Peptides against a protein of PDB entry 7Z53. Designs and how they scored, part 32

Target 1, 150 residues: chain A of PDB entry 7Z53
Amino acid sequence: PRIKNQADCIPFFRSCPACPGSNITIRNQINALTSFVDASMVYGSEEPLARNLRNMSNQLGLLAVNQRFQDNGRALLPFDNLHDDPCLLTNRSARIPCFLAGDTRSSEMPELTSMHTLLLREHNRLATELKSLNPRWDGERLYQEARKIV

## One batch from the design tools (peptide; made by RFdiffusion4, then SolubleMPNN)

Design b2_p13_2_s2 (from b2_p13_2, 8 letters changed)
Fold by OpenDDE base, seed 4:
Structure b2_p13_2_s2 (fold): chain B 150 residues (1-150), chain A 13 residues (1-13)
Amino acid sequence: as target 1 above (150 residues)
Amino acid sequence: SELERLQERSSLS
């Protein structure tokens, strides 16, 4: 699955550290999607970051979602809170900050952003389903179990 | 894993 409605897409910061000065080629989307993605890119490899990526407003075990934008009603990654946000600096008119994810590259590569978004949605879907199946589970349990399934 | 399945589905969709 991918983000189908391009009209629902929001600006992102695209980095090109190894790009040549001329004749930029389109990235291989298939390779990007088929490459192994560590779940830590979604959940964070460090506990402080992991906590920041979670929705702590309830006991549903959800990952935090964007509060400003949605993709046809579906969740997007939350924004980070960076001083001198490079995404904002790159396109000041768009005024879209960088996304917050387990990997800082989430806003730099559209394909990676898409993958993170999909995994975010899947986690939240799983957590929701697990809550239905196990209503006594708290947010921590739901989060961990959903994370393990992903 | 679910991640692997999602990656596969993502590449096919």
Scores: peptide ipSAE 0.023, ipTM 0.537, DockQ to the pose 0.035; fails the geometry check
Fold by OpenDDE base, seed 3:
Structure b2_p13_2_s2 (fold): chain B 150 residues (1-150), chain A 13 residues (1-13)
Amino acid sequence: as target 1 above (150 residues)
Amino acid sequence: SELERLQERSSLS
């Protein structure tokens, strides 16, 4: 498993192949796959937060990305704007603020930060591809369609 | 679907 410390465990999905002794049927697996995936940890569960996580400077349906840093040319999560930023207070020498995501724990657990970053990149990739396929779609349509695919 | 795949990968490692 990716997480070795059991005290830091978070909810995750287990498939049938990962549980050899399970009584899960093929039909049950199909039902699970057809269910909607809650990605509120990435997109935000509340509209004000969701809007802050979006790039509203254009009609490309993108999520906001970090404006200061990149990872070898690839996008990182945007910084949050907190008055008493706990990330700055925890490590004052680094002077790196907390990342902004739908889950407030994004900066507290590197595993979550990585997952959010990957999903951010995937969303923006999908939105970009959808824009090329559907050039007349506005930003809202692109954002919603990409969100459904993720 | 992407989230499901990532969660599955986490459980396997």
Scores: peptide ipSAE 0.019, ipTM 0.493, DockQ to the pose 0.050; fails the geometry check
Fold by OpenDDE base, seed 1:
Parts: C-alpha cells; structure tokens; sequence
Structure b2_p13_2_s2 (fold): chain B 150 residues (1-150), chain A 13 residues (1-13)
C-alpha cells in the first residue's frame, strides 16, 4: 500500500512535484513498484546506518520505529535527524522530517516509503516471533535471523 | 521470497 492510503496518514516528501495522473507520477510509481528492493535498502548497506536503523533500547532485535506517529497502531519508519532536512524545508507547513531508512530515497517516493514500512513491520513481527520461540536469543541474534528471513 | 511477497503486496495497495 501507498503511505497516503493508510488510515492514519502523515505528510510525505517527494523529490519531484507530481500531480495525480501526471506523467511524472506514473513514471515514479512504475519505477518504485517495478524496481527490485535489495534487503540492504531496508537495513542499510553501511554499518553506521544499519545501527541507526535498529532499536538499541532493548535486546529484542527490532528495527527502530517512529516515535511520533503510528498507522492505526502499526509502526511507521523513524524520522532522520538531518541538518537542513530537505523534507522540512520543502513543505514547511507539514513539519514532517525525512524518514530514516536504508535507502535515502525512502522519503522521495511514497511507494518506497510504503514498501519500507511494510518491511519494517515484517521484520519486527518476525523478530517478535523468534523471541517467543527462542527466548534466550539476544538482540543481535534476533535481528540477524529476522533479517535473513525477510 | 518473503521480500518478494511484500513487494507484491506493496504494489497492490
């Protein structure tokens, strides 16, 4: 699903202005939906980024979730903390920072944002189930095993 | 496979 179609939607940033039915919108949607998503685009290909995407407050192996917003009780991507945040600067009235994900394009394309959100939820679901099945696993093990399943 | 399924789900909504 697209993030703007969620029950409890928040404003999103898009790198290029697009109106419904425009060629730009169609192209971006096609690109986002047809492109293969590498797991590294969700988890981050660089270790510092990967660590920032994780919930380090516990040993549950979870990815970090948004602390300000939820989608009908479901998790959303966490916000990044960028100097001169382009998402904030582009739409000052929305006051929504860029999302933090393994792919820097997560906030540029709502389709990618939605996909990453789904994968975030799936990872956390898997990690939760793995914790139930393996209560002695630490956060690192849970995170890695969930990542491998995704 | 799970990633592919989720990609498909995302593309449908």
Amino acid sequence: as target 1 above (150 residues)
Amino acid sequence: SELERLQERSSLS
Scores: peptide ipSAE 0.016, ipTM 0.491, DockQ to the pose 0.040; fails the geometry check
Fold by OpenDDE base, seed 5:
Structure b2_p13_2_s2 (fold): chain B 150 residues (1-150), chain A 13 residues (1-13)
Amino acid sequence: as target 1 above (150 residues)
Amino acid sequence: SELERLQERSSLS
């Protein structure tokens, strides 16, 4: 196994046909984790959010990236535009707003932020390669195909 | 998905 310390693992779950005696809170958590596994927390479950997470300024099928910062030349998640941004309130000196993702918890847990960032980069990498292989594909096609691969 | 493939790969090592 690649991960040696199981305590550091995120317990991802899939939907099951029958799960007797499930607590509502536990079920909600399972659903959230399932959505994460399905990458819906990266792309957004709702169409308006999904559009906001995309780079719509071109026909490259890319997800939006941070316009202010990069991680050693690599993409970071875009910032959200919250009226009462809790990330700004947490550390007023840093003045770094919350990241925008399909999951509001993206900025609450660094592990989730890292995973979302990784998948963001992977999507954009795939979209770029698909564009190279299929130069006639438009942005929508590239986005959808890359999303399917992820 | 890519995440699923990564998880599958990690489970094999």
Scores: peptide ipSAE 0.020, ipTM 0.437, DockQ to the pose 0.031; fails the geometry check

Design b2_p13_2_s3 (from b2_p13_2, 5 letters changed)
Fold by OpenDDE base, seed 1:
Structure b2_p13_2_s3 (fold): chain B 150 residues (1-150), chain A 13 residues (1-13)
Amino acid sequence: as target 1 above (150 residues)
Amino acid sequence: SDLELLLERSAQS
């Protein structure tokens, strides 16, 4: 449906990531505000995190998916490996750890978790389609091209 | 991007 009440709209602007050596805390905060537009919340704004979010077991350019659970056959976000996992500590009965995503707030807000999940699925769909169209592309090419499309 | 297209479609509906 069309948004009729524009007073409730939040404007989003793309911004370049902070330069190397800048305050990481400030960068993360800025990235959190612009992550929705840039989809950086899905891929991660830092290279070490970005690598951990990828499926490196093949050359398909896929993002990593949960290895324990699926949603009726559809992919879910992978779990993080936190020593003091706040998700496990909050609800000990559920025994579900925090999800690993490009945004540390992924497990804090169900809306973010849902969006991350949808974009994860979309990325993997795109990567799969690109592989079909370009069989000679390696995993890096597939990942980067899919990321650009998202 | 697909995200931008999604937002555009949502705004039009």
Scores: peptide ipSAE 0.034, ipTM 0.465, DockQ to the pose 0.028; fails the geometry check
Fold by OpenDDE base, seed 4:
Structure b2_p13_2_s3 (fold): chain B 150 residues (1-150), chain A 13 residues (1-13)
Amino acid sequence: as target 1 above (150 residues)
Amino acid sequence: SDLELLLERSAQS
């Protein structure tokens, strides 16, 4: 559903499409979240992070998924690998590490976590469909094309 | 929004 309440607005990191190499800008919607310019918050704005968010075990162009947990058979964000994981420290009984995402706030805001999870699933779905349609595409091509659609 | 479009696309499949 569309976020219509201004109080529910969440700032997002965006890259300037018209300015390659520009700094990441946090943008707030004026009245409501109406659109995404890009999905840099999902894919990561830095190449090392972006690579860590990908499933590099195959040539399917997929984003990495959680290897320990699923949501009723559906993918969850992968866990980060932090030495002192603040998420584990916050709730020791839950024993849930911080998620790895393009936005470092993904584990801090359940709304962002949900959105990232949704877009993760969609990316992987799209990549899978693109692979079916274009069997000769390698993982890089699949990843990039799916990323463009998202 | 793009998110809504993605949701719709996901729901269609």
Scores: peptide ipSAE 0.018, ipTM 0.505, DockQ to the pose 0.034
Fold by OpenDDE base, seed 2:
Structure b2_p13_2_s3 (fold): chain B 150 residues (1-150), chain A 13 residues (1-13)
Amino acid sequence: as target 1 above (150 residues)
Amino acid sequence: SDLELLLERSAQS
C-alpha cells in the first residue's frame, strides 16, 4: 500500500537543514516520527482540523483523499489550502501544495507522509468494511469505529 | 494500534 509507482510520485516539501551545532531539526523530525503512535497525527487533535480531514460529502465515514493524484488507483493525502503555501515556494517548478494531515509537518517528511497515507488508506478500508457489516451505521459511527480500530 | 497496523500493512506490501 505504500507509494511505489514512481510515475505517480509527487514532490515533497523539505525542511531546512539544521544550523551548525544545532539538533533542532533532527529533534523535530524525531518528535514528529514518534507521534505516529498517537492517532491524532492522522485524525487531527483539534476538531476543526479533524473535520477538514474527513470526507463530509457522504455518510461513509471516510477520510478525505487527494482529488488530483492517486497511486495506481490508491488514495493519497489531500492537499491543504494555505495562503502562503511553503511547499509551493520550496519547489516552484513542481507546483505541488502541502498535504493536509493531522501533523502540519507531514509534507516536510516523506516518511511521515507515507505513513499517514497508509493509515489513511487503512481507515478508509476499515470504514468500507464496517459499512458492509453495518449498513445502517451513519458516517459518524463509521468514522469513529474505524478510528478506534486504527 | 496504529503501529501494529503500519507494521502489518508494510509486511503485506
Scores: peptide ipSAE 0.025, ipTM 0.504, DockQ to the pose 0.033
Fold by OpenDDE base, seed 5:
Structure b2_p13_2_s3 (fold): chain B 150 residues (1-150), chain A 13 residues (1-13)
Amino acid sequence: as target 1 above (150 residues)
Amino acid sequence: SDLELLLERSAQS
């Protein structure tokens, strides 16, 4: 599942990070994109963050989704709880907080946001299917198995 | 890669 209807998506306003004026900026960006293939960017590399990215309200092994917005009925990334949210400061009119993901760069580049969203949806889809196939699996098992498939 | 497989699955759905 991918974002097809852009009109129903949360408005993304990219922040203006500090970038050097040399080719090193391009290289760093490319390196960040290539490293994004690692699923740890979606699930979080640290256990506390990984737990915060999960839906702990049930035993379905799902990742947390946005509670305010959906993309034509499909899930979006949850919002972070930053005190000084740079996304809110970037565009005060939009009032859209930064997204919570395994990588803090998710709210800096729309491409990363889209990819994280895609993988979020795929994980939850897989977890749902695994639950159907294995009704006795608990949330931890479903989460781990879906994570392994991703 | 896992990502390529996921993209393929997403394209098929």
Scores: peptide ipSAE 0.016, ipTM 0.498, DockQ to the pose 0.031

Design b2_p13_2_s4 (from b2_p13_2, 6 letters changed)
Fold by OpenDDE base, seed 2:
Structure b2_p13_2_s4 (fold): chain B 150 residues (1-150), chain A 13 residues (1-13)
Amino acid sequence: as target 1 above (150 residues)
Amino acid sequence: SELERLRERSAQS
């Protein structure tokens, strides 16, 4: 199928399948399911990644959001900063980098992109609400409490 | 995945 409106498209990186003797595409979703249980696909499993996924410019406990684009005013995942970004190379006309998320497959699977986006919005909503309810909580407390609720 | 490998390589450089 031909996509007419390139401006509304987000390129995804997809590896070639290695399934001998069949054209069946089997996706490895075990890791994704495991990460979903503890929401590590959103927050990251390693501290350096977790910090990069947070908005560290304030004490609101928010996750970082895209600085270039929004979806009808709603947040999108932030872009990663990769040398030889495969998303940029996949569709050079779109010039959209890969998204940054807790799961490295965020730009390989659209369903993960969508889920991460929704959970990003939910976290930030929760953090905002918690700030309203607990004005003296700092960013770390807000972030951790929102993470527990998600 | 390939993207994982690219991110790991980028983090190491």
Scores: peptide ipSAE 0.064, ipTM 0.644, DockQ to the pose 0.227
Fold by OpenDDE base, seed 1:
Structure b2_p13_2_s4 (fold): chain B 150 residues (1-150), chain A 13 residues (1-13)
Amino acid sequence: as target 1 above (150 residues)
Amino acid sequence: SELERLRERSAQS
């Protein structure tokens, strides 16, 4: 799908307000896709949530990934740890808890689930690459630099 | 959202 109608633009607040241009290219569509999701929706807009979304077990600057499931070896969003988890209650046969993401809607809308999953993978890819290029960077630096690039 | 409301309710339980 291509975003041709500027009326479909969603404000981008990661760096500055932006809308995709009228010239629709593959690169512009990628930018448009990332502009649909504010970085705060991926990383969390509140500090406690942002910390919970990070992998704090190492100095690699990674976002936390699901510890129970993978998608053909690729990362999935981590599960939340909610008392009386509503996702477990809404579909008792599935027995799948809610995902933890910057946007609580990630467990409600599959398109958001997919987007956040992809951006999670991209962040971790970038952090891994940055670690290779800058071995002395600590986890905080890697996390912040990867976040800037996303 | 609905899930946000449910999470709030869950947190209060």
Scores: peptide ipSAE 0.048, ipTM 0.611, DockQ to the pose 0.073; fails the geometry check
Fold by OpenDDE base, seed 3:
Structure b2_p13_2_s4 (fold): chain B 150 residues (1-150), chain A 13 residues (1-13)
Amino acid sequence: as target 1 above (150 residues)
Amino acid sequence: SELERLRERSAQS
């Protein structure tokens, strides 16, 4: 499991598809406590935020990564640029800003931070692979196609 | 979210 200490796990809800055994072809959604993933929490639900989460320095369709730190060579979430950053103010000795993510809770719960980090890495991995397979795709196409796969 | 509220407060200051 992703979380070793299951006693401190936070429950998440997702919708599962279900089809009735009738002549009516209707796909129903059932709530379940089985998932941690919401794409809007990673990519942002608002266009300005979504743009800020992307790497706009190239046409590779990548999400932005932290420019100061890495985790054993692996990408971390980028820092936000907030005036009076609450993360900096909460622990002045650490001097670590809040992370920028689609979910504002990313800096509050380590579980969400980890999930967003993993999905960031997966998106960038997929975008890189898609670029190799489709060299003529621009950054927008790569970003959208990788987002669909995640 | 408390962090969201703090961000809003900091942005308005």
Scores: peptide ipSAE 0.050, ipTM 0.631, DockQ to the pose 0.079
Fold by OpenDDE base, seed 4:
Structure b2_p13_2_s4 (fold): chain B 150 residues (1-150), chain A 13 residues (1-13)
Amino acid sequence: as target 1 above (150 residues)
Amino acid sequence: SELERLRERSAQS
């Protein structure tokens, strides 16, 4: 397949396959020392969206979390505030709006939803730890440093 | 995606 517009791409990565030297063909994965998670889709590529994804009610450098629901006490993605919310319209009885994330497709693909959720939790965990280690850092510093580590 | 198109249309409303 050929994708002409890079803006339509989802930045998922996969480990390279490795073949053992034996006569049997068993597919193994290569562990890369420089492996990393591209979390740019979690933070948003545009500044207005990035600001909307942050918790601006304090100086803790946190990403915004869902204000209505939690997963056994753990954070979920915040809801968006769309005028004509397609998630509300697709199932009128459920009354669940679309999630707000750096990738607009987060509510369309469950694997994206789960990934964004996990990275949201990791960011907030890191920001909390950084605040403990550096009490003088403001929210902007905590947010940026946590973003670099993720 | 379809959801993206719907979001864009919603933003224009």
Scores: peptide ipSAE 0.041, ipTM 0.610, DockQ to the pose 0.065

Design b2_p13_3_s1 (from b2_p13_3, 5 letters changed)
Fold by OpenDDE base, seed 5:
Structure b2_p13_3_s1 (fold): chain B 150 residues (1-150), chain A 13 residues (1-13)
Amino acid sequence: as target 1 above (150 residues)
Amino acid sequence: DAIPATPLQQLLP
């Protein structure tokens, strides 16, 4: 069904793998990633979740990172603390719980996990740089300003 | 001092 009102359509470009050689496909994928990366999915749409995603142990405005694992010194998403964790049920031998992210689907889709991880790292990088530039900013200001840049 | 545009922002038209 052709939706006649294109103004109301969010173009969900399914990546058609059609032409590997055009700059246009890379740009469209990047634009789709940037548009699909609702930063709200990184930061959480609900205030209780948003607070749980933050590192509240300091005034650096950082997002929380995994305390058990790192990727060659780089941050990973923190684990959630679910009583009945569905991720533990999928692979009982691995014993890896679901990641805590703004989108509950982050552990269901590896693409989302990767994107959230990258944006987590970028936020924390930005917050660190903002702290260097503005030493008097508190954690809330650093967090909010970094969130606006991301 | 403006934080330099992220690599992602630099790729945006």
Scores: peptide ipSAE 0.018, ipTM 0.472, DockQ to the pose 0.035
Fold by OpenDDE base, seed 2:
Structure b2_p13_3_s1 (fold): chain B 150 residues (1-150), chain A 13 residues (1-13)
Amino acid sequence: as target 1 above (150 residues)
Amino acid sequence: DAIPATPLQQLLP
């Protein structure tokens, strides 16, 4: 690994105890998260989902962020809009909906949630820097170029 | 200003 500050690393395990019946699919996603093959788990593999994950309110090429909550001023994943939200049903007192990400399992495992959140923040950081470097780029180009770097 | 390596890139050996 090229991580210089390993003390700040979040430990990710290739095997997760969450959803024992789907461990194979979870494992594949974890492998994708660690291998830099693609970032489809963040951006979505299908165009309708990919569009829903973008901030379409401006031409900054940003991913959508949570509009209700922040992590000490830093972005969190947006909430999904599910009719029968399983996250709401799991803990009715917390009233926290499932997160929307390129992987539907983002809310099932804290490790996945954390990774998605970090990559969301990194994309938006990159898009912001690219806008500064290339003021004439529109939102689509900023989004695509940031996606290539992530 | 160099763009730092992304978290995903940093996980590579």
Scores: peptide ipSAE 0.022, ipTM 0.490, DockQ to the pose 0.036
Fold by OpenDDE base, seed 4:
Structure b2_p13_3_s1 (fold): chain B 150 residues (1-150), chain A 13 residues (1-13)
Amino acid sequence: as target 1 above (150 residues)
Amino acid sequence: DAIPATPLQQLLP
């Protein structure tokens, strides 16, 4: 590798190679994508992060939303609580912290921010609807069922 | 009552 300092590398996981019976020297990859949208990046792949992304103040199964800002009344991603927030350092006048999302790149790429925001809204919509349909479901059930639908 | 398909789901066949 050209970069000797691994700390400067962005970690990527490579898909497993497909082993076709043909002697083709071209490396084929197994498509591990089972869905059009991988919502794992919205919900977080690790349990501590996943919990932090949830609204734990109630039993509605909602994802946490921004407490300071809204988009014309619609939810935005919550802010992270970083000791050295790089988003605040890039533009000190804007005073906008990094967003908390399942993908740490959400604040770096506006496209990801938008996508995560949309899926956040959709999850919360679904959870709300599921609560209406199933009033006896607790927050965990609502969260998990909404997650499955997204 | 059924939950309507998400906008993303509606884009899928």
Scores: peptide ipSAE 0.012, ipTM 0.463, DockQ to the pose 0.029
Fold by OpenDDE base, seed 1:
Structure b2_p13_3_s1 (fold): chain B 150 residues (1-150), chain A 13 residues (1-13)
Amino acid sequence: as target 1 above (150 residues)
Amino acid sequence: DAIPATPLQQLLP
């Protein structure tokens, strides 16, 4: 099901219906986020991109978040800094620049944007928890350990 | 006044 209230929640399909067996009246929900996730979509597959996706202002191992907007106090994807921003060019009325993510398609498909946002939040949550549990870990270790868990 | 929509909200139909 998709979250319908876009004012308070990210409208993303959390789960897909699955009907195992011959009983069409029984529907199971499979969490879409528990499926295999290519880490390159979130973290980037190239080192320069991966660095740009990180918050390098501290040693907390966090991914960078949007500096202009939040979703009811929760993080949003950071904006990219493109000279000729295709997101701005294709929809001039919206005036929303492209998001920065490991996959360049993140701003092209709302579902990808939502998923990447959720995974960003999860990474930062994990990094925060790991910092609490391991105060001596530096930002690199926190980032790598959180990345491994995601 | 209404709270401005987030960038994500503006991208979604």
Scores: peptide ipSAE 0.007, ipTM 0.352, DockQ to the pose 0.050

Design b2_p13_3_s2 (from b2_p13_3, 5 letters changed)
Fold by OpenDDE base, seed 4:
Parts: sequence; C-alpha cells; structure tokens
Structure b2_p13_3_s2 (fold): chain B 150 residues (1-150), chain A 13 residues (1-13)
Amino acid sequence: as target 1 above (150 residues)
Amino acid sequence: AAIPATPLQQLLP
C-alpha cells in the first residue's frame, strides 16, 4: 500500500547488519540496544521524552509515576499534559487523561498500558536496589544502570 | 554487586 502522507508513517530504525563469515541467508543484526530488554517503549527513544518520563525531583534515578492515582499503593504511569487530550474524549465521565509513556500507544491498548506499568515498577525497584548497593551513585547513574538491567 | 535476573529476563532466551 502506498502511504500518501509521510506524516502518517511510523519511523522504524534498523540496527546495522552483522556480517558473519558464514554464508547465511538470514540477516543478523548487531545488537545496538543498551538495555537487556528493548524497553524503549518505556523509556522513550527521544531525549526530550525520556527526560519527561523521569522523576527529576530527586537523585534516585526513578521514572515518574502518577501523582493522582495508585494501584493499591503501587505505581501507575504518569499522566501526560496534552492540550487536547483524546483520552478524555473517549469517556468524559471517567476523566482519565492519556498516560505519558515512551510509546504514544500506551493509552490506546490496555495490554500495552499494563506492560508499561509493570516495567515502570520494575525500573523503580531496580533503581532503588541499585541505590542501596551503590549509595554514591547519582540519579543519572542509577537511571542508566537500571535501564540497562530492564 | 549483582541484582538477580528479573522475571522478565528469565523468560528471554
């Protein structure tokens, strides 16, 4: 199918090919991921977004969490601050805005939201443990190391 | 000091 409007395109990035010395027909890729799991959907692929997803109020290397709601004491994704929030239009009575996540689709699919939430919790858990193990690490170090583990 | 593998990591090959 021809996409007429490039603005409708989702950009995909491909890692560099790994050229093994063997004649394989399968194209292998160099793992350019800095994290163990490709959690770019959680952390954001762009620096401005990535910064907005972090808790910058302290040096604990945490991701930002929802300030209005919790799930029985457990963290939820933070809300985005959209001028025209489409999530509010789907159910005006619920008054739940879109979540802020590394993937803009996070609010479109409950399954995706759940995954983001779980990985958010895991990151913050890891960062907390890393702080305990490495008390002198600053928030940047904690964030980066936790991100790599996730 | 190493952190144990997460449940998600344990599911990965």
Scores: peptide ipSAE 0.009, ipTM 0.472, DockQ to the pose 0.031
Fold by OpenDDE base, seed 5:
Structure b2_p13_3_s2 (fold): chain B 150 residues (1-150), chain A 13 residues (1-13)
Amino acid sequence: as target 1 above (150 residues)
Amino acid sequence: AAIPATPLQQLLP
């Protein structure tokens, strides 16, 4: 485990950090994370959505990233193209559309958005590393292998 | 080749 001090709280998204004071809450949050990391939430459960979440411009097996914004050079979720975008209506001054993710609720919950963003970055990191280790793998192989590791 | 455990996996017991 990365956390050496078990007395430290584990940073979980979507909820308060899990602190060792209650074993039950830690287990429930861990189970929630593992169930959430179900590829269906990040990668999409339906093939059309899954394809739209991928970067199809190359054979690197990457997920699509935002083309307009970055976070200090790091990837953000791509925007969706909704006919009636509810996110644009919530804050008219910001003019930020909804994100495209495996779960449509990603834009409704900042914690969920953050988690999907981290998993997007991790997938792309893994795919990049797999490409370095296996130069002959095509984009489909890289994507699938990275998906299995996440 | 093997890739090390993800940061998320390292948080798990």
Scores: peptide ipSAE 0.015, ipTM 0.496, DockQ to the pose 0.039
Fold by OpenDDE base, seed 2:
Structure b2_p13_3_s2 (fold): chain B 150 residues (1-150), chain A 13 residues (1-13)
Amino acid sequence: as target 1 above (150 residues)
Amino acid sequence: AAIPATPLQQLLP
């Protein structure tokens, strides 16, 4: 799957030479490209990351979305807030920070980014539908139920 | 209430 409107897309960086401490290897990239993408990659495997990926501004059970950019009106992944952002260092002229996702490689691999983006959109769609069906559910319940369905 | 299986679930093995 790909983001539909490339003209509205954020540029990606297939390599990050400014990341000496990153665990991003060609082997890991190949594994990610050839494996089935688990929806859990959108939610993060660790609780601190999982919380940072959520929209905590309301009780809608949504994942956080990019606040600066959209893809033809559709949601994109939020940006991370890294002190030494490797994506910014890779292409200083573009000035596009790394995405925040369950997989730290999301910004380096457009294929993963696309999948994460689609799953993000699907989660938020499901959470919205669940809210409509179950208006008394709080944000935690909506988030967990949507996560189970994805 | 529940919703039907998602298109993504239908793609799973």
Scores: peptide ipSAE 0.020, ipTM 0.498, DockQ to the pose 0.027
Fold by OpenDDE base, seed 1:
Structure b2_p13_3_s2 (fold): chain B 150 residues (1-150), chain A 13 residues (1-13)
Amino acid sequence: as target 1 above (150 residues)
Amino acid sequence: AAIPATPLQQLLP
């Protein structure tokens, strides 16, 4: 549920507040949810990585998607281009590179990969909706606004 | 225009 009483709260994403003056239980819950909503694992915490995770071929504010594979028409994470790709070395028969994501562990844990994939799809969905609502927004605005919402 | 809160945001207390 949304926090309605924001007297002792500060916004941490969009208009959603964190309440540092709350009790330990509430604070811990908010911190856990904040880390989840932050989605830094999806967007990258460093600007060079964040740029590489974006689709720069248009002004739609989208994250980059896999160019080789789709999941029944749905987006998958793009592949990285590692010189010594550990994913290729782990299973030589599969010949599938590591995924490119904000977290380098994206190809180590299927659960993490799934989360990245879902948030990628959600970002691109949000960016598409924002473009529909705001046709004059450029790719940077769409990307930033979608990132704040995810 | 803004869109409604996402399902993830709705999980917040």
Scores: peptide ipSAE 0.014, ipTM 0.474, DockQ to the pose 0.039

